# Designs tried in a protein design run: peptides against a protein of PDB entry 4A54. Part 44

Target 1, 94 residues: chain A of PDB entry 4A54
Amino acid sequence: MSVADFYGSNVEVLLNNDSKARGVITNFDSSNSILQLRLANDSTKSIVTKDIKDLRILPKNEIMPKNGTKSPSTNSTKLKSAETYSSKNKWSMD

## One batch from the design tools (peptide; made by RFdiffusion4, then SolubleMPNN)

Design b2_p17_4_s1 (from b2_p17_4, 5 letters changed)
Fold by OpenDDE base, seed 5:
Structure b2_p17_4_s1 (fold): chain B 94 residues (1-94), chain A 17 residues (1-17)
Amino acid sequence: as target 1 above (94 residues)
Amino acid sequence: EELEKLTKELKEALKKE
C-alpha cells in the first residue's frame, strides 16, 4: 500500500517535539518525505516524516469541527464570450 | 481494531517511500 491510499483520512500526528497536529491527508511528497495535512481552518501543514514520533487514524465520526466547507457554489460565471464587436471604425478621412 | 490495522499500514507506507 502507498500513502496515497490514505488520502482523505483524518489523522492525529505526534511530532518529536511533542506537539500534535490533526488534519486530513491531502498529499505526500516522497522525494522530500513531506506529509501534507489540511487542518480544520482549511490551512495546510507540511510535516517532514523524520519529525513524526507517532500517528493514528481517527474515526470518521469524530466531528471534525465542520468548517462547513460550503461546496464552492460554482457560480458559473457565464464567461460572457466577449463578442469582439468589430467596431468598423470607418475613419472617413475627408 | 480496524483503525489500528489501518494506522499500522499507513506507518509502514510512510517508511517505505
Scores: peptide ipSAE 0.641, ipTM 0.917, DockQ to the pose 0.668
Fold by OpenDDE base, seed 1:
Structure b2_p17_4_s1 (fold): chain B 94 residues (1-94), chain A 17 residues (1-17)
Amino acid sequence: as target 1 above (94 residues)
Amino acid sequence: EELEKLTKELKEALKKE
């Protein structure tokens, strides 16, 4: 699969500096290894893949935290999403 | 869990490109 297959997916990204970003994957620049996320405030965040410590795809039912008045339009992707994550750790999935 | 599988696939895609 390519990164393009995940366009429109909601993700949580943990960076090497322990900061977090949540957004919809809108683009990936393979030449420069830059992942672009649309955030809840409709701004775009560019993330260099080398700065990613970890990431997870969010379930469709998980409301992105509103860092503003607008939630990003979740385009229905062909990807299936589960409803619940386990509470084992911050990155645990059922 | 399906999201864990999809997450793994995304992680692998990010490494290959």
Scores: peptide ipSAE 0.602, ipTM 0.917, DockQ to the pose 0.624; fails the geometry check
Fold by OpenDDE base, seed 2:
Structure b2_p17_4_s1 (fold): chain B 94 residues (1-94), chain A 17 residues (1-17)
Amino acid sequence: as target 1 above (94 residues)
Amino acid sequence: EELEKLTKELKEALKKE
């Protein structure tokens, strides 16, 4: 699978500096290892993959950024998106 | 859980590219 299969997915990213970003995956630059997220304010955040400490895909019922999609891209492989998850801890993905 | 699976797959994709 490629990162492109996840375009349109809503994700929460934990950075190495312990800051968080939440947005829809809009692009991935494989040459520079840069993940692009569209944020709730419709701005774009570029994240270098080396700065990512952890990430999770968010359920569709969570707040979505403007002009974002709630499901992974259908351009390559149709991925299913879970609607809910149970949180036992800060980064649980039940 | 499906989101855990998908998240794992995304993490692996990010490492391989």
Scores: peptide ipSAE 0.613, ipTM 0.917, DockQ to the pose 0.598; fails the geometry check
Fold by OpenDDE base, seed 4:
Structure b2_p17_4_s1 (fold): chain B 94 residues (1-94), chain A 17 residues (1-17)
Amino acid sequence: as target 1 above (94 residues)
Amino acid sequence: EELEKLTKELKEALKKE
């Protein structure tokens, strides 16, 4: 089996520095040995496999604690289309 | 048991690539 067979799986990764990461496997770069996880905040974390001490697949029902980070309401700042006032400089050649 | 097997398979896949 390839790592690609596990895309979409939720995993907990224990790093060599004793930190933990939890996320969904989105990609694996075999050339650089980089595992990509989508985190609960929708950000992507890249992990070099050499830095992995241990990992486990989480059950589907483990609701990753959605840190209720309010999805920042993308205030669609309507970029007010700057009305380019075309000041036609009429060069009156006398 | 199934998740343990899958975890083992994933660990093996990560080592082979």
Scores: peptide ipSAE 0.641, ipTM 0.917, DockQ to the pose 0.646

Design b2_p17_4_s2 (from b2_p17_4, 5 letters changed)
Fold by OpenDDE base, seed 3:
Structure b2_p17_4_s2 (fold): chain B 94 residues (1-94), chain A 17 residues (1-17)
Amino acid sequence: as target 1 above (94 residues)
Amino acid sequence: DELEKLTEELKKALEKE
């Protein structure tokens, strides 16, 4: 298998400094050995593979906590279509 | 576990490239 077969997978990465990163694999640069993760805040983190101590694939059902960026409540401004009832005055011309 | 197996395959892929 190639790393590309795992694009879109959610992973937890443990780094050599004991920090953790969680994200979706979006890219891998084989020339530079750089793994790219999309984080929950939609930012991208680049990780050099030499800095990875351990990793695991997360279950698909682990809803990455969408940091509740308040989806701006698109106030569906209910465009009250003011149906202007154009009263067609049918002028009966005799 | 299937996820453990997939994790090991990903680790091997990262080491080979």
Scores: peptide ipSAE 0.649, ipTM 0.920, DockQ to the pose 0.668
Fold by OpenDDE base, seed 1:
Structure b2_p17_4_s2 (fold): chain B 94 residues (1-94), chain A 17 residues (1-17)
Amino acid sequence: as target 1 above (94 residues)
Amino acid sequence: DELEKLTEELKKALEKE
C-alpha cells in the first residue's frame, strides 16, 4: 500500500513534542516526507514524518471535519467501520 | 481490529516512502 491509498482518512497524529493533530489526509510529499492534514477549521497542517511519534486512523463515525468538499469518489474501499475503538485514552495528556 | 491493521499499514507506507 502507498500513503495515497489513505487519502481522505481521518487520523490523529501524536508528535514528538507530545502535541496532537487531528485531520483528514489530503496529501503526502514523499520527496520531503511531509504529510498534509486538513483540520476541522479547514486549515492545512503540514507534518514532517520524522516528527510523528504515533498515529491512528479514526473511525468514520468520529466527527470528521465537515469538509464540504465532495469526498473525491475514490472508490469507497470499504474501510469497514471497524468497531467501537474503546477510548482507551492511551494518550492521557497530563 | 481492522482500524489497527489499517493504521499499521499506513505507518509502513509512511516509512517506505
Scores: peptide ipSAE 0.621, ipTM 0.918, DockQ to the pose 0.624
Fold by OpenDDE base, seed 5:
Structure b2_p17_4_s2 (fold): chain B 94 residues (1-94), chain A 17 residues (1-17)
Amino acid sequence: as target 1 above (94 residues)
Amino acid sequence: DELEKLTEELKKALEKE
């Protein structure tokens, strides 16, 4: 599978600096290894893959960007905000 | 679960590209 197969998926990304980003995968630049997430404010966050510590695909019942597109496993429901935040808590997959 | 499986496939895709 390619990253493109996951376009429209809502993801939470844990970065090496322990910050988190949530958004819809809109693009992947393989040449530069940059994952692009659309946030709830319709801005785009670019994340270098080397800075990713972990990630998860979010279920449709979690916070998702309002304008999220199709996920391979979930219908994009209009949930609330994708965001970038600093996590103080231990990373866990649901 | 399915999301965990898909997450692992996404991780693999990110590493290969």
Scores: peptide ipSAE 0.618, ipTM 0.919, DockQ to the pose 0.729
Fold by OpenDDE base, seed 2:
Structure b2_p17_4_s2 (fold): chain B 94 residues (1-94), chain A 17 residues (1-17)
Amino acid sequence: as target 1 above (94 residues)
Amino acid sequence: DELEKLTEELKKALEKE
């Protein structure tokens, strides 16, 4: 498995300085070993892998403070079924 | 648990890349 398989996962990261970060994995730079997290305030935090003391994946039901990005209500635009009004033009040929 | 397993898999992925 690659780190990319975990994109969108919510994680808690414990850093070597005993600080904690919580966020969604948005990117990983393998060349520089940098994990990118989107935080609850929609800011981005870049973490060097060597600075990670421990991490855990959080359950989906843990109320991440949903920054209320209103999921755009998929207005089910009812695809108006093109009611082909077959206007039967009754051309009565007399 | 499943989350612990996934966590260990993520840790291994971070170490390999």
Scores: peptide ipSAE 0.640, ipTM 0.920, DockQ to the pose 0.776

Design b2_p17_4_s3 (from b2_p17_4, 5 letters changed)
Fold by OpenDDE base, seed 2:
Structure b2_p17_4_s3 (fold): chain B 94 residues (1-94), chain A 17 residues (1-17)
Amino acid sequence: as target 1 above (94 residues)
Amino acid sequence: SELEELTKKLKEALEKE
């Protein structure tokens, strides 16, 4: 699978500095390894993949960023994410 | 879970591209 298969997915990213970002995947620059997220305030955050400590796709019942979608979407196929995350998170959602 | 598997696939995709 490619990162593009996950465009539209809502994710939580834990960075190496222990800060967190939550947003919808809008783009991935493979040449520079930069993941782009649309945040809840409709701003865009670019994250260098080397700065990512961990990440997870958020379940549909969690808060979605503005203008975001709950599931991965592609031009030809739509991936369905589970409604709940059954395993324990490595980090708190709070 | 399915969500965990999708997360794993996303992580793998980020590493391979």
Scores: peptide ipSAE 0.607, ipTM 0.915, DockQ to the pose 0.631
Fold by OpenDDE base, seed 1:
Structure b2_p17_4_s3 (fold): chain B 94 residues (1-94), chain A 17 residues (1-17)
Amino acid sequence: as target 1 above (94 residues)
Amino acid sequence: SELEELTKKLKEALEKE
């Protein structure tokens, strides 16, 4: 599989500095190892893969945090995702 | 879980490209 297969997926990224970013995968630059996310405020965040400590794909029914009044649009993908999700205080995989 | 498997595939894709 390629990263392009996951375009439109919602992800939560944990960075090496322990900060988090949440958004939709919009692009990946393989030459420079840069992952691009569209955030809730429609801005774009570029993340170098070496700065990623961990990441997870979010279930479709999970509401993205609001940054402003608009949530980012999700692209239709043929990939399945979990329909149920329980919020946790600590980082965990679902 | 299914999401863990998909996440693993995404991680592998990020590492291999």
Scores: peptide ipSAE 0.608, ipTM 0.914, DockQ to the pose 0.598
Fold by OpenDDE base, seed 4:
Structure b2_p17_4_s3 (fold): chain B 94 residues (1-94), chain A 17 residues (1-17)
Amino acid sequence: as target 1 above (94 residues)
Amino acid sequence: SELEELTKKLKEALEKE
């Protein structure tokens, strides 16, 4: 299995400095060994895998400690392709 | 448990990539 198979999983990461991070796996950079988590406050945390002491997948029902922000509904925000209407102003020089 | 197995697989994936 690849790390990509776990995108969307909620995980708790214990770092080598004994700090903890909780978030949803959003990306993994295999070239640089960087795991990206989306945190409860919708910020992104990048973690180098060598700094990970331990990791566990959390149950779906574990209430992330609500700081009052609504669990981000995994609404796949369809990145609306910004149709850059490049209005080519055809400057007609008379 | 299923979660423990998945966790193991994730750890293995992180080590192999």
Scores: peptide ipSAE 0.639, ipTM 0.915, DockQ to the pose 0.640
Fold by OpenDDE base, seed 5:
Structure b2_p17_4_s3 (fold): chain B 94 residues (1-94), chain A 17 residues (1-17)
Amino acid sequence: as target 1 above (94 residues)
Amino acid sequence: SELEELTKKLKEALEKE
């Protein structure tokens, strides 16, 4: 199975610096080992694989409130929108 | 769970490529 099989999946990535990124997988650069996530504002975040401590695929119906609010949704995807978290939120695997 | 298994597969894919 290749990373491409997971394009369109919404994921949460825990980085080695304990920050988190949430987004939809849009691309993987195997040559440079870079995972690309589409964010809520439709921009792309590039993450080097070596910087990934852990990750999880998010369920489609997951609601992860931040600061008392739900993650925003976009018209471009049926999944919850991507966003980057700099805080050390609780990490769980569903 | 299914998501855990898929996550495992994704992790493996990221490591192999």
Scores: peptide ipSAE 0.641, ipTM 0.915, DockQ to the pose 0.722

Design b2_p17_4_s4 (from b2_p17_4 with E5K E6L E12K)
Fold by OpenDDE base, seed 4:
Structure b2_p17_4_s4 (fold): chain B 94 residues (1-94), chain A 17 residues (1-17)
Amino acid sequence: as target 1 above (94 residues)
Amino acid sequence: EELEKLTEELKKALEEE
């Protein structure tokens, strides 16, 4: 099986520095040995596989504590299309 | 347990790539 078969799986990763990360596997870069996790805050964490001490797949029903950080309402700031004032410099050649 | 088996398969996949 490839790592890609586990995309969408929720995992807990124990790092060599004894820190833990929890997230959904979104990508794996085999060339650089980098595992990408989507965290509960919708951010992405990249983990080099050499820094992994241990990992486990979590049950689907283990609700990652959604820190009830209100999804910041993406105020779609309508980028006001800067009206490119086409100043036609009419070069009046006399 | 099924999750334990899947975990070992994931570990193996990470080592093979």
Scores: peptide ipSAE 0.643, ipTM 0.918, DockQ to the pose 0.649
Fold by OpenDDE base, seed 2:
Structure b2_p17_4_s4 (fold): chain B 94 residues (1-94), chain A 17 residues (1-17)
Amino acid sequence: as target 1 above (94 residues)
Amino acid sequence: EELEKLTEELKKALEEE
């Protein structure tokens, strides 16, 4: 699978500096290894993959405020509505 | 969990490109 198959997915990214970013994957620059996220404020954050410590895909039902930017109708291969498994993955970063 | 599987596939895709 390519990173493009995950465009429109909501992710939480943990960076090497222990900061977190949450957003929708909008683009990936393979040449520069840069992941682009659209944040809740409609700004774009570019993240170099080497700065990623960990990431996770979030359930679709986490209300990212749909600021009205049309989810690119990429043919959602129905990534099935990931059941809200409220798995409290307590990412307790101790 | 399906999301965990998808997360691992995304991680793999980020490493392969």
Scores: peptide ipSAE 0.608, ipTM 0.916, DockQ to the pose 0.642
Fold by OpenDDE base, seed 5:
Structure b2_p17_4_s4 (fold): chain B 94 residues (1-94), chain A 17 residues (1-17)
Amino acid sequence: as target 1 above (94 residues)
Amino acid sequence: EELEKLTEELKKALEEE
């Protein structure tokens, strides 16, 4: 499994300095080993994985940061096939 | 517990990447 499989999960992170962060996993930068959390105030916190002492996934019923991420309504933006109306502008040069 | 299992899988994923 990849970290991406856990995007949208609410987690509590214990750091090596004994501070705690709670948020939703929004991204992971594997090149820099940086976990990104969206906090309750909609700010983003970046955490270097080497600074993580422990973590846990929280149940959905715990006070998620109240940003009701409306499930992205898959507005199926119907990619209207740009029918390239090749308007043959027949420029009749007189 | 299911959440404990998922937590261990997340920890493993963070170490492998």
Scores: peptide ipSAE 0.642, ipTM 0.917, DockQ to the pose 0.716
Fold by OpenDDE base, seed 1:
Structure b2_p17_4_s4 (fold): chain B 94 residues (1-94), chain A 17 residues (1-17)
Amino acid sequence: as target 1 above (94 residues)
Amino acid sequence: EELEKLTEELKKALEEE
């Protein structure tokens, strides 16, 4: 699979500096290894992949705060809403 | 979990490109 198969997915990214970003994958620059996220405030954040410590795909039902922008009806490939991510915030990288 | 599988597939895709 390519990163393009995940465009429109909601992700949480943990960076090497322990900061977090949440957004929709809008683009990936493979030449420069730059992942672009659209944030809840409609701003774009560019993340270099080497700065990513960890990431996870969020369930579709995690309402990113509805800033009222129409979810582009892009063909949401049935990322089936898997169940209750228990809010255990501890990314235990054992 | 399906989302965990998809997450690992995304991680792999980010490493291969």
Scores: peptide ipSAE 0.605, ipTM 0.916, DockQ to the pose 0.640

Design b2_p17_5_s1 (from b2_p17_5, 8 letters changed)
Fold by OpenDDE base, seed 3:
Structure b2_p17_5_s1 (fold): chain B 94 residues (1-94), chain A 17 residues (1-17)
Amino acid sequence: as target 1 above (94 residues)
Amino acid sequence: SDLIEKLEEKLNKSAAE
């Protein structure tokens, strides 16, 4: 299969410097031998093929770690239920 | 190029695993 047959695949790339990149293959520049990955933050990373030591295709079900946007810790401010003291206004009709 | 062939080999190998 050609590189183009793998467009849309989620991959882990091991580089010669032992760093790793994960993303979806979006394009391949055959003239310059550059592989383009879309990362989890929707940015694009260009990798020169000569810098690739190894590559692994990830299973489709592997949830790309969404950059866990720290869900804003909803500080559940415990709304202290203000006990509405029902002040019985005894309307004394004298 | 030899580089493209090597990349295709890596992709095809990974797809077969």
Scores: peptide ipSAE 0.646, ipTM 0.917, DockQ to the pose 0.629
Fold by OpenDDE base, seed 1:
Structure b2_p17_5_s1 (fold): chain B 94 residues (1-94), chain A 17 residues (1-17)
Amino acid sequence: as target 1 above (94 residues)
Amino acid sequence: SDLIEKLEEKLNKSAAE
C-alpha cells in the first residue's frame, strides 16, 4: 500500500535520535519526503522520512488521547429566513 | 525514491502485525 492509504492512522514514530512522536498521519510530501502528523494538542509536526528509525501503527482500541475534538457543533446557523415584512405602507391619501 | 519505499515498508509491516 502507498503512504496515502494510511492517512488517518494513529502512529508512533521513533526518530534516529531516539525521540518519539505520536500523532495521526494527515499528509505526506513525496517531493521532499516529509511526513505530517497531527499531535494530541492539535499542532502539526513535520518529520523528514530520513530521520525515521521505526514506525508503529497504534491499534484503534488504545485510548487515543481523545483529543476532544469537539465535534464541530454544526452551529445550525438557522438561516433566519429574512421574512421581508413587506410593510405595505398604506399611503392614506386624505 | 528509496526513502519513500522504506517508509511504505515500515507502514505495511506495522499494519500486518
Scores: peptide ipSAE 0.646, ipTM 0.918, DockQ to the pose 0.670
Fold by OpenDDE base, seed 5:
Structure b2_p17_5_s1 (fold): chain B 94 residues (1-94), chain A 17 residues (1-17)
Amino acid sequence: as target 1 above (94 residues)
Amino acid sequence: SDLIEKLEEKLNKSAAE
């Protein structure tokens, strides 16, 4: 398969300097041999292919540290139960 | 280029694991 077939794959890249990068493959510049990754913080990292020592495709089930989009904590606004004040108009018939 | 081929090889190898 070509590099383009792996677009959208989540990968861990080990560089020759033993640093690691994790992200989704978004692009490959064939002219300059540069792999582009989208990182967890939505930034883009460009990696020169010659600097790649090893690469691993991460399984889909590995909880990518999604930048926890804090699911909007549904502030359960406690709907204050509108106390239906049944004003019992006690019509005192005198 | 040799670099592209090496990258593809790494990707294909990882996909097969």
Scores: peptide ipSAE 0.647, ipTM 0.918, DockQ to the pose 0.662
Fold by OpenDDE base, seed 2:
Structure b2_p17_5_s1 (fold): chain B 94 residues (1-94), chain A 17 residues (1-17)
Amino acid sequence: as target 1 above (94 residues)
Amino acid sequence: SDLIEKLEEKLNKSAAE
């Protein structure tokens, strides 16, 4: 797959200087070989590909630090558990 | 570019793990 196929993937990048960066792949400049990551704070980091020692794709279930972007409070519609109102069949004994 | 190929290789490898 091409780099573009991984847009939107959350990755951890290990650089040659042993520093790490985590973010979502948002763009790749093929002319300059620059990988662009959106970081947790919504800033953008540009990484020169030659400086990348290693890279791993993070699993979707890994709790990205919730940047306080207000996830729209999906109004958890309280699925009111339909209390099965047991319709008391009042069997009228006549 | 050799650099692009190297990056793609790393991404593909990670996706296959």
Scores: peptide ipSAE 0.647, ipTM 0.918, DockQ to the pose 0.822

Design b2_p17_5_s2 (from b2_p17_5, 10 letters changed)
Fold by OpenDDE base, seed 5:
Structure b2_p17_5_s2 (fold): chain B 94 residues (1-94), chain A 17 residues (1-17)
Amino acid sequence: as target 1 above (94 residues)
Amino acid sequence: SELIKKLEKKLNKEYEK
């Protein structure tokens, strides 16, 4: 499995400052430890991975929040949802 | 996050090849 398997995935990122970002993974810079997301407005956001508290893969039916819209409440753990996603083997790093 | 740590680990392995 390659890290590129996560490119194009919709994700929700919770940062250490309690802010949230939702977008599609477009790139990962390992040298600088930067995750790049494409947001709903087609802009890009660069996130330093050390600032990430939690990250989860969103279900295909979830819509990326627009400006002014809060992320939907979920009863699932953010990291465990990636392991139990519909294509478990696709997202397992093992 | 655990997921990011896994990603970083996999990337490092890919670059070492």
Scores: peptide ipSAE 0.140, ipTM 0.695, DockQ to the pose 0.061
Fold by OpenDDE base, seed 4:
Structure b2_p17_5_s2 (fold): chain B 94 residues (1-94), chain A 17 residues (1-17)
Amino acid sequence: as target 1 above (94 residues)
Amino acid sequence: SELIKKLEKKLNKEYEK
């Protein structure tokens, strides 16, 4: 299995500073350990993998931020309701 | 890759339904 198997997947990334980024995986630079996400505003965000605390694949029924919105990366998710999301795909800290 | 491990962990949880 490679990271490329997840290209095109919608993901939410929790960073070490507790900020969140949401977007589509577009690339992974294995040499530099950089994950690239396409955000809702059509910009690209590069994330150093060492800064990732946790990540999850977003369910198909989750509504992504609309195009043209400000940076989807915020301190909180733009989720409508936490109750609508599967408990199995929530943040888990081991 | 730590990213792969994180992804696999989340995927495994999703498929345990």
Scores: peptide ipSAE 0.137, ipTM 0.694, DockQ to the pose 0.184
Fold by OpenDDE base, seed 1:
Structure b2_p17_5_s2 (fold): chain B 94 residues (1-94), chain A 17 residues (1-17)
Amino acid sequence: as target 1 above (94 residues)
Amino acid sequence: SELIKKLEKKLNKEYEK
C-alpha cells in the first residue's frame, strides 16, 4: 500500500493547534513533507506533516458537501459544523 | 501519530522506488 493509494481519499486532519481540516488528498510533497488537500470550496490547503496531530480517512459514505452540487436529498444528517466536532475530545492520542 | 507514521512510511517507500 503506497501513499498514492490515498490520493483522492477524503480525510480529516487534526492539527497540533487543535484546528481541523477536511478535504481530499491531492498531492504529497515528500521533499518538503507537505500534504495538499482540496477543500469543499475547491480551494487547496497545504499542511506541513509535522503540524499534523492526527489523520483519519473518512468512510466513502461521508460525502463532503460540495457547495452547489445537489447531493441527492438523502436526509442530510447535518454534518455537525466543524465547531461541534471541536468539543468532543474523542481524539485520544494513544 | 501512528497513522501519520504509516502514511509517511508508505509515502517514502513509494518515492524510493
Scores: peptide ipSAE 0.156, ipTM 0.714, DockQ to the pose 0.097; fails the geometry check
Fold by OpenDDE base, seed 2:
Structure b2_p17_5_s2 (fold): chain B 94 residues (1-94), chain A 17 residues (1-17)
Amino acid sequence: as target 1 above (94 residues)
Amino acid sequence: SELIKKLEKKLNKEYEK
């Protein structure tokens, strides 16, 4: 399973500086190790993975960003149906 | 990369909840 399998998931990210961001995973840049989130204001935030202290998937009843997709349920059997808002780049397991 | 593995591990952990 790769990070790309979670595209379209609504997540809360806790950063090392104790700031938080909520958004839908729209892309993961494997080359630069950058996670992209679409925020509630429809803007995009890029987060360097090394700055992530914690990440959780939000339940479906949480507030979704504009043009976001439903968060995967913890009981869901399929996550691949989530919308990807950008083309997937080359995936690397480095 | 170790960073990718760390993210995947976190996401997998949340998925398993």
Scores: peptide ipSAE 0.146, ipTM 0.698, DockQ to the pose 0.591; fails the geometry check

